# Designs tried in a protein design run: peptides against a protein of PDB entry 3T7K. Part 169

Target 1, 248 residues: chain A of PDB entry 3T7K
Amino acid sequence: KAEKILARFNELPNYDLKAVCTGCFHDGFNEVDIEILNQLGIKIFDNIKETDKLNCIFAPKILRTEKFLKSLSFEPLKFALKPEFIIDLLKQIHSKKDKLSQININLFDYEINGINESIISKTKLPTKVFERANIRCINLVNDIPGGVDTIGSVLKAHGIEKINVLRSKKCTFEDIIPNDVSKQENGGIFKYVLIVTKASQVKKFTKLINDRDKNETILIVEWNWCVESIFHLNVDFTSKKNVLYQKK

## One batch from the design tools (peptide; made by RFdiffusion4, then SolubleMPNN)

Design b2_p24_5_s1 (from b2_p24_5, 9 letters changed)
Fold by OpenDDE base, seed 3:
Structure b2_p24_5_s1 (fold): chain B 248 residues (1-248), chain A 24 residues (1-24)
Amino acid sequence: as target 1 above (248 residues)
Amino acid sequence: SYYEELKKKNEEELKKAEEEGKKR
């Protein structure tokens, strides 16, 4: 059926998209439309797997969903597109009235607002955002909204290798792991990096660390610090935004 | 139309995604 529908076109574009969707197309597509999209080089996956070499995200806007945040870790992210791309494409293909010999849909007309070429270009870098920031091992409080698994998965996608989950009420100094990064010449390395949710946790962890490991560097941030770093694909250590405690 | 319904569903999904995002 898809072949018959597409036969009216003299040439078919190959968009070469391997995509996931977030905030759209939860129910997927009908079988014919899936086949049409596949013939146009558009493959939509339900979940993010590294083996699929995903290069595209469909979303109506910038979102804080796991899929969206992880899409910025694609190698590279080639396109971040609004769902209207697919809808308009399929509408054009199914249109019987339009004497269209060609599919006239430009990907660039459907870019997600706020995902610009500067962001896309950073996804081509050989390193991940937290890797570039010399953050390899972090401490994460167990009461983080969204859950430690989801948050941890996003952080790992962006170059954090080890996530230590802290039981905020019961943890001791011995439960806190150091950020084991070799001294690179050009970057501020924090020995202890923590993501927390409450001011009481800041007080607790700063005391624990300062009492037992005096004069060490500490970075305590909110989850929003990580999100902003991901959205910009850059860690700005000069910014105090979403930083709860910093000792250099 | 099928695609109008799809747009409506997408609007609902966006709302859900935003709500999930607020929790993170």
Scores: peptide ipSAE 0.554, ipTM 0.949, DockQ to the pose 0.920
Fold by OpenDDE base, seed 2:
Structure b2_p24_5_s1 (fold): chain B 248 residues (1-248), chain A 24 residues (1-24)
Amino acid sequence: as target 1 above (248 residues)
Amino acid sequence: SYYEELKKKNEEELKKAEEEGKKR
């Protein structure tokens, strides 16, 4: 059936999209439409797997979903597109009115607002955003909204190698892991990096570290600091936004 | 139409995704 529908076109585009969806198409597509998309080089996957070499995200806008955040770690992310791309494409293909010899849908017309070429270009870098920021090992409080597994998975996708989960009420200094990165001469490396949710945790961890390891560098941030860093694919150490404590 | 219904469903899914995102 899909072949018969597509036979009216002289040439079919190959979009070469390997995509996941977030905030759209939860129920998927009917059998005919999925076959049409496949013939056009559009493959939609249910979950993110590294083996699938995903290069595209469909979403109506920038979202804080796990899929969206992880899509910015694709190698590279080629396209971030609105779901209207698929809808308009399928509408055009199923249209009986237009003696269309060609499919006239431009991917660039469907870019997600806020995901520009600058962001896309950074996904082509050989390093991940937190790797570039010299953040390899972090401490994460166990009461983080969204859960340590989801948050941890996103952070790992973006170059954090080791996530130490802290039990905020019971943890001691010995439970806090250092960010094991070779000292760069230019002083921009924090020995202790922590993601926390509450001011009480800032006080606790700051005290524990300063009492036992004096004069060391400390960075304590909110989850939003990580999110903003991901959305920009850049860590701005000059910004105080979402930074709860910093000692250089 | 089928695609109008699909758009409507996507709008509902967006709301759910936004709510989920606020909790993270």
Scores: peptide ipSAE 0.552, ipTM 0.948, DockQ to the pose 0.914
Fold by OpenDDE base, seed 5:
Structure b2_p24_5_s1 (fold): chain B 248 residues (1-248), chain A 24 residues (1-24)
Amino acid sequence: as target 1 above (248 residues)
Amino acid sequence: SYYEELKKKNEEELKKAEEEGKKR
């Protein structure tokens, strides 16, 4: 069926998209449309797997979903597109009226607002955002909204190698792991990096660390600090936004 | 049309995704 529909076009584009969707197309596509998309080099996957070499995200806008946040870790993310791209494409293909010899849809017309070429270009870097920031090991409180598994998965996608989950009420100093990174001479390396949810946790962890490991560098942030870093694919250590405690 | 219904569903899904994102 798809072949018959596509036969009216003299030339078919190959978009070479391996994509996931978030905030759109939850129910997927019908069999004919899937086949059409496949013939155009558009493959849509249900889940993110490294083996699939994903290069595209479909979303109506910037979202804080796991899929969207992880899509910014693709190597590279080639396109971040609005779902209207797929809809308009399929509408044009199924249109009987248009004696169009060619599909006339430009991917660039469907870019997600706020995902610009500067962001896309950073996904071509050989390192991940937190790796570039010298953050390898973090401490994450167990009461983080969204759950430690989801948050941890996003952080790992962006270069965090080790996530230590802290039971905030029961943890001791011995439960806190250091950020084990090689001392770069000129890089602001924090020995202890923590993501927390409450002011009481800041007070607790700062006390525990300062009492046992005096004069060490500490960074305590909210999850929003990580999100902003991901959205910009850059860690801005000059910003105090979403930083709860910093000791250099 | 089928595609207008898809647009409507996507609008609903967006709301859900935004709600999910606010929790994180």
Scores: peptide ipSAE 0.555, ipTM 0.949, DockQ to the pose 0.896
Fold by OpenDDE base, seed 1:
Structure b2_p24_5_s1 (fold): chain B 248 residues (1-248), chain A 24 residues (1-24)
Amino acid sequence: as target 1 above (248 residues)
Amino acid sequence: SYYEELKKKNEEELKKAEEEGKKR
């Protein structure tokens, strides 16, 4: 069926998209449309797997979903597209009225607002955003909204190697892990990096660290600090936004 | 049409995704 539908076109584009969807197409596509998309070099996956070499995300806008946040870690992310790309493409292909010899859809017309070439270009870098920021090991409180597994998975996708989960009420200084990064000559390295949810945790952890490891560097942030860093694919250490405590 | 319904579903999915994102 798909072959018959596509036979009216003299040339078919190969989009070479390996994509996941978020905030759209939850129910997937019918069999004919899947086959059409496949013949056009568009393959949609249900989940993110490193082995699939994903290069595209479909979403209506920038989202804070696990899939969207992880898509910014693709190597590279080639395209971040609105779902209307697929809809308009399929509509054009199924249209009986337009004896179009060619499919006339430009991918760039469907770019997600806020995911520009500057963001796309950073996904071609050999390092991940937190790796570039010299953040290898972090402490994460166990009461974080969304759960430590989801948050941890996103952080790992973006270069965090070790995630230590802290039991906020029961943890001691010995439970806090240092950010074990070899001293690079020109970068401020924080010895302790923590993601927390509330002011009481800031007070607790600052006290624990300062009492036992005096004069060490500490960075305590909200989850939003990580999200903003991911959305920009850059850590801005000059910004105080979403930073709860900083000791240099 | 099938695709208009698909657009409507996507709008609903967007709302859900936004709500999930606010919890994180």
Scores: peptide ipSAE 0.553, ipTM 0.948, DockQ to the pose 0.897; fails the geometry check

Design b2_p24_5_s2 (from b2_p24_5, 9 letters changed)
Fold by OpenDDE base, seed 1:
Structure b2_p24_5_s2 (fold): chain B 248 residues (1-248), chain A 24 residues (1-24)
Amino acid sequence: as target 1 above (248 residues)
Amino acid sequence: SWFEELKEKNKKELEKAEEEGKSR
């Protein structure tokens, strides 16, 4: 069926997209439309797997979903596109009225607002955003909204090697792990990095660390600090936004 | 049309995704 529909076009583009969707196309596509998309070099996957070498995300805008946040870790993310790309493409292909010899849909017309070439270019870097920031081991409170597994999975996709989950009410100093980064010359390394949800946790962890390891560097942030770092693919240590406590 | 229905579904999915994102 797809071949008959596409036979009216003299040339077919190859978009070379391996994509996931978020905030759109939850029900997927029918078999004919999937076959059409496949013939145009567009393959849509249900879940993110490293083996699939995903290079594209479909979303209506910047989202804080697990899929969207992880898409910024693709190697590289080639395209971040609005769902209207697929809609307009399929609409043009299914249109009987247009004696179109060629599909005339440009990917660049469908870019997600706020995902610019500067962001896309950073996904070509050999390192992940938190790796570049010398953050390899973090402490995460167990009461974080969205759950430690989802948050942890996003952080790992962006270069966090070890996530230590802290039971906020019961944890002691011995439960807090150091950020074990071998001294690379040119970046401020925080010995203790923590993601917390409450001011009471800041007070608790600062006391525990300062009482036992008084001279060490501490970074305590909100989840929003991580999100902003991901959306920019850069950690700005000069910004106080979403930083709850910092000791250099 | 199928396309209008799809656009409406996508709007509802966006709202859900925004709610999920606000909780994280």
Scores: peptide ipSAE 0.443, ipTM 0.916, DockQ to the pose 0.916; fails the geometry check
Fold by OpenDDE base, seed 2:
Structure b2_p24_5_s2 (fold): chain B 248 residues (1-248), chain A 24 residues (1-24)
Amino acid sequence: as target 1 above (248 residues)
Amino acid sequence: SWFEELKEKNKKELEKAEEEGKSR
């Protein structure tokens, strides 16, 4: 059936998209439309797997979903597109009125607002955003909204190797792990990096660290600090936004 | 039309995704 529908076009584009969707197309597509998209070089996956070499995200806008945050870790992310790309494409293909010899849909007209070429270019870098920031090992409180598994999975996708989950009420200094990175001469390397949710946790962890390991560098941030770093694919250590405590 | 229904479904999915994002 798809072949018969596409036979009216003299040439078919190959978009070369391996995509996931978030905030759109939850019900998926019918068999005919999936086959049409496949013939156009558009393959949509239900979940993110490294083996699929995903290069595209479909979303209406920038979202804080796991899929969207992880899409910025694709190697590279080639396109971040609005769902209207698929809608307009299928609409044109199913239209009987237009004696269109060619599909006339340009990917660049459907870019997600706020995902620009600067962001896309950073996904081509050989390193991940937190790797570039010398953040390898972090401490994460167990009461983080969204859960430690989801948050941890996003952080790992962006170059954090080790996530230590802290039981905020019961943890001691010995439960806090250092950020084991080689001392680079000019890098603002923090020995202790923590993601927390409450001011009481800041007070607790700063006391525990300062009492046992005096004069060490400490960075305590909110989850939003990580999100902003992901959305920009850059860590700005000059910004105090979402930083709860910093000791250099 | 199928396209109108799809747009309406996507609108609902966006709202759900936004609420999910606020919780994180």
Scores: peptide ipSAE 0.442, ipTM 0.915, DockQ to the pose 0.938
Fold by OpenDDE base, seed 3:
Structure b2_p24_5_s2 (fold): chain B 248 residues (1-248), chain A 24 residues (1-24)
Amino acid sequence: as target 1 above (248 residues)
Amino acid sequence: SWFEELKEKNKKELEKAEEEGKSR
């Protein structure tokens, strides 16, 4: 069926997209439309797997979903596109009225607002954003909204190797792991990095660390610090935004 | 039309995605 639909076109574009969707197309596509998209070099996956070499995300705008945040870790992310790309493409293909010998849809017209070439270019870097920031091991409080598994998965996608989950009410100093980074290549290393949700946790962890490991470097941030770092694909250590405590 | 239904579905999915994002 797809072949008959596409036979009216003299030339078919190859978009070379391996994509996931977020905030759109949850129900997927029918078998015919999937085949049409496949013939145009558009493959849509349900989940993110490294083996699929994903290079695209479909979303109506910048989102804080797991898929969107992880898409910025693609190697590279080539395209971040609005769902209207697929909609307009399928409309044109299914149109009986348009005597169009060619598909006239440019993917560059469907870029997600706020995902610019500067962001895309950073996805071509050989390192991940937190790797570049010398953040390898972090402490994460167990009461984080969205859950430690989701948050942890996003952080790992962006170069954090070890996530230590802290039971905020019961944890002691011995439960806190250091950020073990041997090489100071690019910027200051914090010995202790923590993501927390409450001011009481800041007070607790700063006391625990300072009482037992005095004069060490500490970074305590909100989840929003991580999100902003991901959206910019850069950690700005000069910014105090979403930083709850910093000791250099 | 299929496309109108799809747009409405996508609108609902966006709302859900925004709620999920706010919860994180």
Scores: peptide ipSAE 0.443, ipTM 0.916, DockQ to the pose 0.921
Fold by OpenDDE base, seed 5:
Structure b2_p24_5_s2 (fold): chain B 248 residues (1-248), chain A 24 residues (1-24)
Amino acid sequence: as target 1 above (248 residues)
Amino acid sequence: SWFEELKEKNKKELEKAEEEGKSR
């Protein structure tokens, strides 16, 4: 069926997209449309797997979903596209009226607002955003909204190697892991990095660390600090936004 | 049309995704 539908076109584009969707296409596509998309070099996957070498995200806008946040870790993310790309493409292909010799859909017309070339270019870097920021090991409170597994998975996708989950009510100093990174000459390494949800946790962890490991560097942030870092593919240590406690 | 239905479904999915994102 797909071949018969596409036979009316003299030339078919190859978009070379390996994509996931978020905030759109929850029900997926029928078999004919999947085959059409496949013939155009568009492969849509249900889940993110490293082995699939994904290079595209479909979303209506910037989202805080797991898929969207992880898509910014693709190597590289080539395209971040609105779902209207697929809609307009399939609409044109299924149209009987247009004696179109060619498919006239340009990927660049469907870019997600706020995902610019500067962001896309950073996904070509050999390192991840938190790796570049010298954040390898973090402490994460167990009561974080969205759950430690989802949050942890996003953080790992962006270069955090070790996530220590803290039971905030029961944890002691011994439960807090250091950020074990090689000393870079130009500073900016925090020995203790923590993601917390409450002011009481800031007070607790700062006391525990300062009482037992005096004069060490501490960074305590909200999850939004991580999100902003991901969206920019850059950690801005000069910003106090979403930083709850910082000791340099 | 199938396309209008798809647009409406995507609108609902966007709302769900926004709610998911706000909860994190």
Scores: peptide ipSAE 0.440, ipTM 0.915, DockQ to the pose 0.943

Design b2_p24_5_s3 (from b2_p24_5, 9 letters changed)
Fold by OpenDDE base, seed 4:
Structure b2_p24_5_s3 (fold): chain B 248 residues (1-248), chain A 24 residues (1-24)
Amino acid sequence: as target 1 above (248 residues)
Amino acid sequence: SYFEELKEKNKKELEKALKEGEKR
């Protein structure tokens, strides 16, 4: 059926998209439309797997979903597109209008607002955002909204190797892991990096660390600090935004 | 139409995604 529908076109584009969707197309597509998309070089996956070499995200706008945040870790992210691309494409293909010689849909017209070439270019870098920031090991409180698994998965996608989950009420100093990165000559390394949700946790962890490991460098941030870093694919250590405690 | 329904579904999905994102 898809072949018959597409036979009316003299030339078919190959978009070469391996994509996931977030905030759109939860129910997927019918079999015919999937086949059409496949013939146009558009393959949509249900979940992110590294083996699939995903290069595209469909979303209506910048979102804080796991899929969207992880899409910025694709190697590279080639396109971040609005769902209207698929809709308009399929509409054109299913249109009974006269022999369209070609599909007239330009990918660049459907870019997600705020995902510019500067962001896309950074996804071509050989390193991940937190790797570049010398953040390898982090401490994450167990009561973080969204859950430690989701948050941890996003952080790992962006170069954090080890996530230590802290039971905020029960943890001791011995439960806190250091950010074990080799001293790079070029940039401040924080020995302790923590993502917390409450001011009480800041007080607790700062006390625990300062009492046992005096004069060490500490970075305590909110999840929003990580999100902003991901959205910019850059960690700005000069910004105090979403930083709860910093000791250099 | 199928496509209008799809747009409406996507709108609802966006609302869900925003709520999910705000919780994180």
Scores: peptide ipSAE 0.467, ipTM 0.922, DockQ to the pose 0.923
Fold by OpenDDE base, seed 3:
Structure b2_p24_5_s3 (fold): chain B 248 residues (1-248), chain A 24 residues (1-24)
Amino acid sequence: as target 1 above (248 residues)
Amino acid sequence: SYFEELKEKNKKELEKALKEGEKR
């Protein structure tokens, strides 16, 4: 059926998209439309897997969803597109009225607002954002909204290798892991990096660390610090935004 | 129409995604 529909076009574009969707197309597409999209070089996946070499995300805008945050770790992210790209494309293909010999949809017209070429260019870097920031091992409180699995998965996608989950009410100094980074290539190294949710946790962890491992470097941040770093694909250590405690 | 329904579904999915994002 898809072949018959597409036969009216003299030339078919190859968009070369391997995409996931977030905030749109949860129910997917019918079989005919999936086949049409596939013939146009558009493959949509349900989940993110590294083996799929994903290069695109469909979303109506910048979102804080797991899929959106992880899409910025694609190697590279080539396109971040609004769902209207697919809708308009399929509308044009299914249109009987348009004597169009060619599909006339430019993907560049459907870019997500706020995902610019500067961001896209950073996804071509050989390193991940937290890797570049010398953050390899972090401590994460267990009461973080969204859950440690989701948050941890996003952080790992962006270059954090080890996530230590802290039981905030029961943890001791011995439960806190150091950020073991041997090479200082770019920026400062913090021995202890923690993501927390409450001021009481800042007080607790700073005391535990300072009492047992004096004069060490500490970075305690909110989840929003990570999100902003991901959205910019850069860690700005000069900014105090979303930093709860910093000792250099 | 199919596309109108699709747009409406996408609107609902956006609302869910925003709510999910706000929780993190």
Scores: peptide ipSAE 0.469, ipTM 0.923, DockQ to the pose 0.943
Fold by OpenDDE base, seed 2:
Structure b2_p24_5_s3 (fold): chain B 248 residues (1-248), chain A 24 residues (1-24)
Amino acid sequence: as target 1 above (248 residues)
Amino acid sequence: SYFEELKEKNKKELEKALKEGEKR
């Protein structure tokens, strides 16, 4: 059936998209439309797997979903597109207008607002955002909204190698792991990096660290600090936004 | 139409995604 529908076009584009969807197309597509999309070089996956070499995200706007945050770690992310791309494409293909010899849909007309070429270009870098920031090992409180598994998965996708989950009420200094990175001469490397949810945790962890390991560098941030860093694919150490405690 | 229904479903999915994102 898809072949018959597409036969009216003299030339078919190959979009070369390997995509996931978030905030759209939860029910997927019918069999005919999936086949049409496949013939146009558009393959949609249910989940993110490294082996699939995903290069595209469909979303109506910038979202804080796991899929959206992880899409910014694709190697590279080629396109971040609105779902209207698929809708308009399928509408054009199913149209009975005899005069359409070619599919006339431009990917660039459907870019997600706020995902620009500057962001896309950074996904071509050989390093991940937190790797570039010299953050390899972090401490994460166990009561983080969204859960340690989801948050941890996003952080790992963006270059965090080791995530130490802290039981906030029971943890001691010995439970806190250092950020083991090679001392670069000019790099603002923090020995202790922590993601916390409450002011009481800031007070607790700063005391534990300062009492046992004096004069060491400490960075304590909110999850929003990580999100902003991901959305920009850059860590801005000059910003105090979402930073709860910093000792250089 | 099929496409109108699809748009409406996508609108609902966006609302869910926004709510999920606010919880994190």
Scores: peptide ipSAE 0.467, ipTM 0.922, DockQ to the pose 0.922
Fold by OpenDDE base, seed 5:
Structure b2_p24_5_s3 (fold): chain B 248 residues (1-248), chain A 24 residues (1-24)
Amino acid sequence: as target 1 above (248 residues)
Amino acid sequence: SYFEELKEKNKKELEKALKEGEKR
């Protein structure tokens, strides 16, 4: 059936997209449309797996979903596209009226607002955003909204190797792990990195660390600090936004 | 139409995604 539909076109584009969707197409596509998309070099996956070498995200806008945040870790992310790309493409293909010899849909017309070439270019870097920031090991409080598994998965996708989950009410200094990174000459390495949710945790952890490991560097941030870092694919250590405590 | 229904579904999904994102 898909072949018959596509037979009216003399040439078919190959978009070479391996994509996931977020905030759109939850119900997927019918078998015919999937086959059409496949013939056009568009493969849509349900979940993110490293083995699939995903290069595209479909979303209506910038989102804070796990899939969207992880898509910025693709190697590279080639395209971040609005769902209207698929809709308009399928509309054109299913149209009986248009004696179109060619499919006239340009990917660049469907870019997600705020995902520009500067962001896309950073996904071609050999390192991840937190790796570049010398953040390898973090402490994450167990009461974080969204859950430690989801948050942890996003952080790992962006270069954090070890996530230590802290039981905020019961944890001691011994439960806090250091950020074990090689000393770089140009500073900016925090020995203790923590993601927390409330001011009482800041007070607790700063006291625990300062009492037991004096004069060490500490970075305590909100989850929004991580999100902003991901959205920019850059950690700005000069910004105090979403930083709850910093000791250099 | 199928495509109008698809657009409406996507609108609903966006609303869900926004709610999910705001919780994090």
Scores: peptide ipSAE 0.470, ipTM 0.924, DockQ to the pose 0.904

